# Peptides against a protein of PDB entry 5EIB, part 213

Target 1, 366 residues: chain A of PDB entry 5EIB
Amino acid sequence: VDLEPGTMDSVRSGPFGQIFRPDNFVFGQSGAGNNWAKGHYTEGAELVDSVLDVVRKESESCDCLQGFQLTHSLGGGTGSGMGTLLISKIREEYPDRIMNTFSVMPSPKVSDTVVEPYNATLSVHQLVENTDETYCIDNEALYDICFRTLKLTTPTYGDLNHLVSATMSGVTTCLRFPGQLNADLRKLAVNMVPFPRLHFFMPGFAPLTSRGSQQYRALTVPELTQQMFDSKNMMAACDPRHGRYLTVAAIFRGRMSMKEVDEQMLNVQNKNSSYFVEWIPNNVKTAVCDIPPRGLKMSATFIGNSTAIQELFKRISEQFTAMFRRKAFLHWYTGEGMDEMEFTEAESNMNDLVSEYQQYQDATAD
Target 2, 366 residues: chain A of PDB entry 5EIB as posed
Amino acid sequence: VDLEPGTMDSVRSGPFGQIFRPDNFVFGQSGAGNNWAKGHYTEGAELVDSVLDVVRKESESCDCLQGFQLTHSLGGGTGSGMGTLLISKIREEYPDRIMNTFSVMPSPKVSDTVVEPYNATLSVHQLVENTDETYSIDNEALYDICFRTLKLTTPTYGDLNHLVSATMSGVTTCLRFPGQLNADLRKLAVNMVPFPRLHFFMPGFAPLTSRGSQQYRALTVPELTQQMFDSKNMMAACDPRHGRYLTVAAIFRGRMSMKEVDEQMLNVQNKNSSYFVEWIPNNVKTAVCDIPPRGLKMSATFIGNSTAIQELFKRISEQFTAMFRRKAFLHWYTGEGMDEMEFTEAESNMNDLVSEYQQYQDATAD

## One batch from the design tools (peptide; made by RFdiffusion4, then SolubleMPNN)

Design b2_p21_7_s2 (from b2_p21_7 with T2H F3Y P7K L14R A17V)
Fold by OpenDDE base, seed 3:
Structure b2_p21_7_s2 (fold): chain B 366 residues (1-366), chain A 21 residues (1-21)
Amino acid sequence: as target 1 above (366 residues)
Amino acid sequence: MHYPPKKLLDSPYRPLVEAAL
């Protein structure tokens, strides 16, 4: 789905374009112009019914519909505005189904789009209310991984999207292979989301290895375990050492010893015990799938529900507040039928979310 | 010639998009 036709042609001509049904390509003509309100109230609202018709058709053809997965950007107008409209409409029609998102967070280091703080804040407000699970993928963190870890001198969107795709493949492993922990989206939510509003995840992937170092790297369970808990491997731009993990899931792939995995997972928890809440028992979950990802002997995917994710929301809030106090660009949003109160409501809800994460960070076992 | 979305051409990644075309 896109508000621009050229995106669909790029997907169709891509190596995997043929895996999608031609009729499932829904697109507009005008684009969102990086405006959330244009995505949510005008151009996106004109297209949403055509998307919902496809969603209904695909849902009816599904033998066992667990829920929905959306991949979108919060900095743009289409992914943010139309994406959150679509989430709301799907939630209204399918209230008992899991809503899962892969939400790409904007960063000033990766984009010069001045209105990204508005688009992100307005999107986060919708995600708090209408999603069950949100993987926070920060373009800043992806860029830093590409530059520092992968040793890419000039990271590309292709390089960033490769990290996203590896992570998406990792977190969905348990859904695609039988007999695993978190074998469905609802079990994942139950294990990862102790409090309904606190459903924003810090993803990570291992191995992350520079092309020049691949030939010298052993792939071992200890190395995967150490790397996936490293703050430098987090795909959200927050430091897990500045907060506490409410819950963690680790998904290993490849032929490895369950005993070795359990030993390494226990060792990393004990080493990092100060970064976990003590009042949530058994808050680390581990899964092992014997089937490695394509081109790797083994991998590990990390999912962290950490109170440190508030750093990401604080960053967005600070940028939002600095713009909103000046009423900068508001007329572009209000001109698309948006109320100025929705900015204040979105800011308030994001600040409440930050406060809620802080409360659980500071909570002790009584 | 599949032109990338205008958004990618207007991004800091324009040189990479142009190189992929």
Scores: peptide ipSAE 0.013, ipTM 0.387, DockQ to the pose 0.013
Fold by OpenDDE base, seed 5:
Structure b2_p21_7_s2 (fold): chain B 366 residues (1-366), chain A 21 residues (1-21)
Amino acid sequence: as target 1 above (366 residues)
Amino acid sequence: MHYPPKKLLDSPYRPLVEAAL
């Protein structure tokens, strides 16, 4: 789905364009112009029914519909505005299905879209209410991984998207292969989301190795485990050491000892015990899938529900507040039928979310 | 640090963005 036709032509002409049904390409003509309100109230609202018709048709073809997975950007107008409209409409029609998102967070270091703080804040407001699970992917964190860890001198969107793809493949492993932990989206939510509003995850993927070091790196369970819990390996620009893990899932792939995985996962929890809440028993979940990803002997995917995610929301909120106090560009949103009150509601809900994360960070076992 | 090339706001509002930067 896109409000621009050129994106669909790029996907259709791409190496994997043929895996999608032609009738499942729904697109507009005018784009959202990086305006959330244009994506949510005007151009996106004109297109949403056509998307819902496709969603219904695909849902009816499912033997067992678990839920929906959206991949979108929160900085743009289409991914943010139309994406959140689509989430709302799907939630209205399928209230008992899981809503899962891969949400690309805007970074002022990676984009020149001045209104990204508005689009992100308005999107997060919708995601808090209408999603069950949200993987937070930060373009800044992806860039830092590419530059610092992968030793890429000039990271491209192709390099960033490769990390996103590896992570998406990792977190969906349990859904795609039978007999695993979190074998369905609902079980993932039950294991990862102790509080309904606190459903924003920090993903990570291991191994991440520079081309120059690949030949010297053994892929071992200890090395995968250590890399997954490294703050530099997080795909959200948050330091887990500044918060506490509410829940963690680790998904190992490849032929390895379950015993060795359990030993290393216990060791990393014990070593990092100060970074876990003590009042959620058995808050670390581990899965092992014998099928490695293509081109790797072993991998591990990390999913962290941490109170450190508030750093991401604080960053967005600070940028939002600095623009909103000046009423900068508001007429672009109000001109598309949006009320100025929705900005203050979205800001308030994001600040409440930050306060909730802080409360659970500071909570001790009595 | 060579961040990915920043995409300028590709919108009808681009002239207003450029005037505000």
Scores: peptide ipSAE 0.012, ipTM 0.460, DockQ to the pose 0.014
Fold by OpenDDE base, seed 2:
Structure b2_p21_7_s2 (fold): chain B 366 residues (1-366), chain A 21 residues (1-21)
Amino acid sequence: as target 1 above (366 residues)
Amino acid sequence: MHYPPKKLLDSPYRPLVEAAL
């Protein structure tokens, strides 16, 4: 789905364009112009019914519909505005299905789009209410991984999207291969989301190695385990050491000893015990899939529900507030039928979410 | 990365992007 036809042509002409049904390419002509309100109330609203017709058709073809997975950017108008409109409309029609998102967070390091904080804040407001699971994929964290860990001097969107694709492949492993922990979206939500609003995950993927170091690095369970818990390996721009993990899932892939995995996972929890909440028993889940990713002998994917994710929301909120206080560009949104109140409600809900994460960070076992 | 994003140049925000270049 896109409000621009050129994006669909790029997907269709791509190496995997033939995997998608031609009728499942739904697109507009005018685009959202990086405006959430165009995506949500105007251009996106004109297209949404055509998307819902495709969603219904594909849902009816499922032997067992678990839910929906949306991949979108919160900085752009289509991914943010139309993406959240689609989430709302799908939630209304399928209230008993899981809504899962891969939400790409904007960063000033990666985009010069001045209105990204508005689009992100308005999107987060919708995601808090209408999703069950949201993987926070932060362009800032992806850039920092590319630059610092992968030693890419000039990271590209291709390099960032490679990290996103690896992470998405990792977190969906249990859904794609039988006999795994979290084998369905609902089971993942039950294991990862102790409180309904606190459904924002920091993902991570290991191994991440620079091209120059790949030949010298042995892929071992200890190294994967250490790397996936490293703050520098998080795909969300927050430091897990500044918060507490509510829940964690680790998904190992490849031929390895389950015993060694359990030992290393226990060791990393014990080493990092101060960064876990004490009042959620058995809050770390581990899965092992014998099937490695393409081109790797083994990998590990991390999913963290951490109160440190509030750093990401605080960053967006600070940028939002700095623009909104000046009413900067606000007329571009109000001109599409938005009220200034919707901005204030979205800011409030995101600040409430930050406060909820802080409350559970500070909570002790009585 | 190629800055500015092409989508910004094709948006109502073009004048702001051009002023920042």
Scores: peptide ipSAE 0.018, ipTM 0.487, DockQ to the pose 0.014
Fold by OpenDDE base, seed 4:
Structure b2_p21_7_s2 (fold): chain B 366 residues (1-366), chain A 21 residues (1-21)
Amino acid sequence: as target 1 above (366 residues)
Amino acid sequence: MHYPPKKLLDSPYRPLVEAAL
């Protein structure tokens, strides 16, 4: 789905364009112009019914519908505005199904789009209420990985998207291969989400590999485990040491000893015990899949529900507040049928979410 | 040894599944 045809033509002409049904390509002509309100109330609202018809048809063809997975950006108008409209409409029609998202957070290091903080704040407000599981993929973190770790002088969207694809492949391993931990979306939610609003995940991946470099690095289980818990391997620009883990899932891929994995996972928990909440028993889950990622002998993927995710929301909130206090560009949104109150409600709900994460960070077992 | 579900092998996604094996 897109409000621009060019993106869909790129997917259709791509090496995997034929895996999608032609009738499942739903697109507009005008785009959202990086405006959440165009995506949510105007251009996106005109297209949403055509998307819902496809969603219904594909849902009816499922032997067992678990839920939905949306991949979208929160900086642009289509992914943010139309994406959150779709989430709301799908939630209304399928209230008993899991809503899972891969939400790409904006960064001024990656895009010069001045209104991204508005689009992100308005989107986070919708994601808090209408999703069950949200993987926060932060363009700030992706850029920092590409530039600092991978030594890419000028990171491209192709380099960022390579990291996104590796992360998505890692976190979905348990859904794609039988006999794994969190083998369905509902079981993932039960294990990872102790409180309904606190469903924002910090993903991480090891080893970090640049596009086209088959680094035949012989990684060990200890090195994978240590790298997976390193803040530099996180796909969200948060330091786990500034918060506490509510829950963790670790997904190892490749041929390795389960005993060695369990020993290393115990060692990393014990070394980092101050960064876990004490009041959630058995809050670290581990899975091992014998099938490695393409081009790697082994990998580890991290899913963290951490109170440190508040750093990401604080960054967006600070950028939002600096613009909103000046009423900068508000007329672009209000002209599409938005009220100024919706901005204040979205800012409030995101600040409440930050306060909730802080409360659970400071909670001790009495 | 975890095998992909038969559904994925019988789907249009088979080339992706075979490339992940």
Scores: peptide ipSAE 0.000, ipTM 0.311, DockQ to the pose 0.018

Design b2_p21_7_s3 (from b2_p21_7, 6 letters changed)
Fold by OpenDDE base, seed 5:
Structure b2_p21_7_s3 (fold): chain B 366 residues (1-366), chain A 21 residues (1-21)
Amino acid sequence: as target 1 above (366 residues)
Amino acid sequence: MEYPPKKELDSPYRPLVEAAL
């Protein structure tokens, strides 16, 4: 789905364009112009029914519909505005299905789009209410991984998108292969989301190795485990050491000892015990899938629900507040039928979310 | 540190990333 036809042409002409049904390409002509309100109230609202018709058709073809997975950006107009409209409409029609998102958070270091803080804040407001699980992916964190860890001199969006793809493949492993932990989206939510509003995850993938170091790196369970819990390996620009893990899932892939995995996962929890809440029993979940990813002997995917995610929301909120106090560009949103009150509601809800994360960070076992 | 421009969707480093992932 896109409000621009050129994106669909790029997907269709791409190496995997043929895996999608032609009738499942729904697109507009005018784009969202990086405006959330244009995506949510005007151009996106004109297109949403056509998307819902496709969603219904695909849902009816499912033997057991678990839920929906959306991949979108929060800095743009289409991914943010139309994406959140679509989430709302799907939630209205399928209230008992899981809503899962891969949400690319804007970074002012990666994009020149001045209104990204508005689009992100308005999107997060919708995601708090209408999603059950949200993987937070930050383009800054992805760039830092490419540059610092992979030793790429000039990372591109192609390089970033490869990290996203690896992560998406990793977190969906349990859904795609039977007999695993979190074998369905609802079970993932039960294991990862102790509080309904606190459903924003920090993903990570291992191994991440520079080409120059590949020949010297053994792929071992200890090395995978250590890399997954490294703050530099997080695909959200948050330091887990500044918060506490509410829940963690680790998904190992490849032929390895379950005993060794359990030993290393226990060791990393014990070593990092100060970064876990003590009042959620058994808050670390581990899965092992015998099928490695293509080209690797072993991998591990990390999913962290951490109170450190508030750093990301604080960053967005600070940028939002600095623009909103000046009423900068508000006429672009109000001109698309949006009320100015929705900005203050979205800001308030994001600040409440930050306060909730802080409360659970500071909570101790009585 | 220069961040990637929005227009640079294709990566000359794709084979390096695919080998690292």
Scores: peptide ipSAE 0.015, ipTM 0.448, DockQ to the pose 0.016
Fold by OpenDDE base, seed 1:
Structure b2_p21_7_s3 (fold): chain B 366 residues (1-366), chain A 21 residues (1-21)
Amino acid sequence: as target 1 above (366 residues)
Amino acid sequence: MEYPPKKELDSPYRPLVEAAL
């Protein structure tokens, strides 16, 4: 789905374009112009029913519909505005299904779009209310991984999207292969989301190795485990050491010893015990799939629900406030039928979310 | 109404974004 035809043509002409049904390509003509309100109230609202018709058709073809997975950006107009409209409409029609998102967070290091803080804040407001699970994929963290860890001097969107795809493949492993922990979306939510509003995850993927060092690096369970818990390996631009993990899931892939995995996972938890809440027992879950990802002998994927994710929301909020106090570009949103009050409501709800994370960070066992 | 351009890495608009933040 896109409000622009050119994106759909790029997908169709891509190496996997033939895996999608032609009728499942729903697109507009005008785009959202990086405006959330244009995605949510005008251009997106005109297209949403056509998308819902496809969603219904594909849902009816499922033997067992667990839920939905949306991949979108929060800095743009289509992914943010129309994406959150679509989430709302799907939630209304399928209230008993899981809503999962892969939400790409904006960064001024990776974008020229001035209004990203507005689009992101308005999107987060919708995601807090209408999703059950949101993987926060921060373009800043992806850029830093590409530059610092992968030693790419000039990271491209292709390099960033490669990390996204590896992570998405990792976190969905348990859904795609039988007999795993978190084998369904609902079980993942139950294990990862102790509080309904606190459903924003920091993902990570290992191994991440520069091309020059790949040949010299052994892929071992200890190295994967150590890299997964390294703050520099998080795909959200927050430091887990500044917060506390509410819950963690680790998904290992490849032929390895379950005993070695359990030993290394116990060791890393003990080493990082100060960064976990003590009042949620057994808050680390581990899965091992014997099927490795393509081109790797083994991998590990990390899912963290941490109060440190508030650093990401604080960054967006600070940028939002700096623009909104000046009423910068507001006429672009109000001109699409949006009320200025909705900016204040979205800012308030995101600040409440930050406060909730802080409350649970500071909570002690009685 | 003129909307901001699409995201590009190393866009000439990056300095304008940084000045607006």
Scores: peptide ipSAE 0.026, ipTM 0.552, DockQ to the pose 0.017
Fold by OpenDDE base, seed 4:
Structure b2_p21_7_s3 (fold): chain B 366 residues (1-366), chain A 21 residues (1-21)
Amino acid sequence: as target 1 above (366 residues)
Amino acid sequence: MEYPPKKELDSPYRPLVEAAL
């Protein structure tokens, strides 16, 4: 789905364009112009019914519908505005199905789009209420990985998208291979989301590999485990040491000893015990899949529900507040049918979410 | 309402996304 044809034509002409049904390509002509309100109330609202018709048709063809997975950006107008409209409409029609998102957070290091903080804040407000599970994929973190860790002087979206694809492949491993931990979306939510609003995940991946570099690095289970818990391997620009883990899932892929994995996972928990909440028993889950990712002998993927995710929301909130206090560009949103109150409500709800994460960070077992 | 030209709002990396697909 897009409000522009060019992205859809690129996907259709691409090496994997044939895996999608032609009738499942739904697109507009005008785009959202990086405006959440165009995506949510105007251009996106005109297209949403055509998307819902496809969603219904595909849902009816499922033997067992677990839920929905949306991949979208929060900085643009289409992914943010129309994406959150779609989430709301799908939630209304399928209230008992899991809503899972891969939400790409904007960064000034990756885009010069001045209004991204508005689009992100308005989107986060919708995601808090209408999703069950949200993987926060932060363009800040992706850029920092490419630039600092991978030493790419000019990171491309191809490099960023390689990290995104590796992460998405990692976190979905348990859904794609039988006999794994969190084998369905509902079981993932039960294990990872102790409180309904606190459903924002910090993903991480090891080893970090650039696009086209087959680094045949012989990684060990200890090295994978250590790298997976390193803040430099997180796809969200948060330091886990500045918060506490509510829940963790670790997904190992490749041929390795389960015993060695369990020993290393116990060791990393014990070394980092101060960074876990004490009041959630058995809050670390581990899975091992014998099938490695393409081009790797082994990998580890991290899913963290951490109170440190508030650093990401604070960054967006600070950028939002700096613009909103000046009423900068508000006329572009209000001219599409938004009220200025919707900005204040979205800012408030995101700040409430930050306060909730802080409360649970500071909570001790009495 | 007149919006600024799309080029002023578009990410400088957008052509790289389209080329990476």
Scores: peptide ipSAE 0.018, ipTM 0.475, DockQ to the pose 0.016
Fold by OpenDDE base, seed 2:
Structure b2_p21_7_s3 (fold): chain B 366 residues (1-366), chain A 21 residues (1-21)
Amino acid sequence: as target 1 above (366 residues)
Amino acid sequence: MEYPPKKELDSPYRPLVEAAL
């Protein structure tokens, strides 16, 4: 789905474009112009019914519909505005299905659009209410991984998207292969989301190795375990050391010893015990799939529900507030039918979310 | 305000800090 045809043509002409049904390419002509309100109330609203018709058709073809997965950007107009409109409409029609998102957060270090804080804040407001699971993917964190860990001198969007795709493949492993922990989206939500609003995850993927080091690095369970818990390996721009993990899932792939995995997972929890809440018992879940990812002998995917994710929301909120106080560009949104109240409600809800994360960070076992 | 065109997949991901230098 896109409000621009050129994105769809790029997908269709791509190496995997033939995997999608032609009728499942739903697109507009005008784009959202990086405006959430165009995505949500105007251009996106004109297209949403045609998307819902496709969603219904594909849902009816499922033997067992668990839920929906959306991949979108919160900085743009289409992914943010139309994406959240779609989430809302799908939630209304399928209230008993899981809504899962891969949400690309705007980075202040790499903002091509001045209004990204508005688009992100308005999107987060919708995600808090209408999703069950949201993987927070930050372009800054992805860039830092590419530059620092992968030793790419000039990271491209292709390099960033490669990390995203590896992570998406990792977190969906249990859904795609039988006999795994978190074998369905609902089970993942039950294990990862102790409080309904606190459903924002920091993902990570291991191994991440520079091209120059790949030939010398043995892939081992200890190295995977160490790397996935490293703050530098998080794909959300927050430091897990500044918060506490409410829940963690680790998904190992490849032929490895379950005993070794359990030992290393216990060791990493013990080393990082100060970064876990003590009042949620068994808050670390481990899965092992014998089937490695393509081109790797083994991998591990990290999913963290951490109170440190509040750093991401605080950053967006600060940028939002600095623009909104000046009413900067606000007329672009109000001109599409938005009220200023919706901005204030979205800001409030995101600040409440930050406060909730802080409350549970500071909570002790009685 | 004309928004910059969507960048191609092979386009460099440029930190804003380097674009202001």
Scores: peptide ipSAE 0.030, ipTM 0.584, DockQ to the pose 0.016

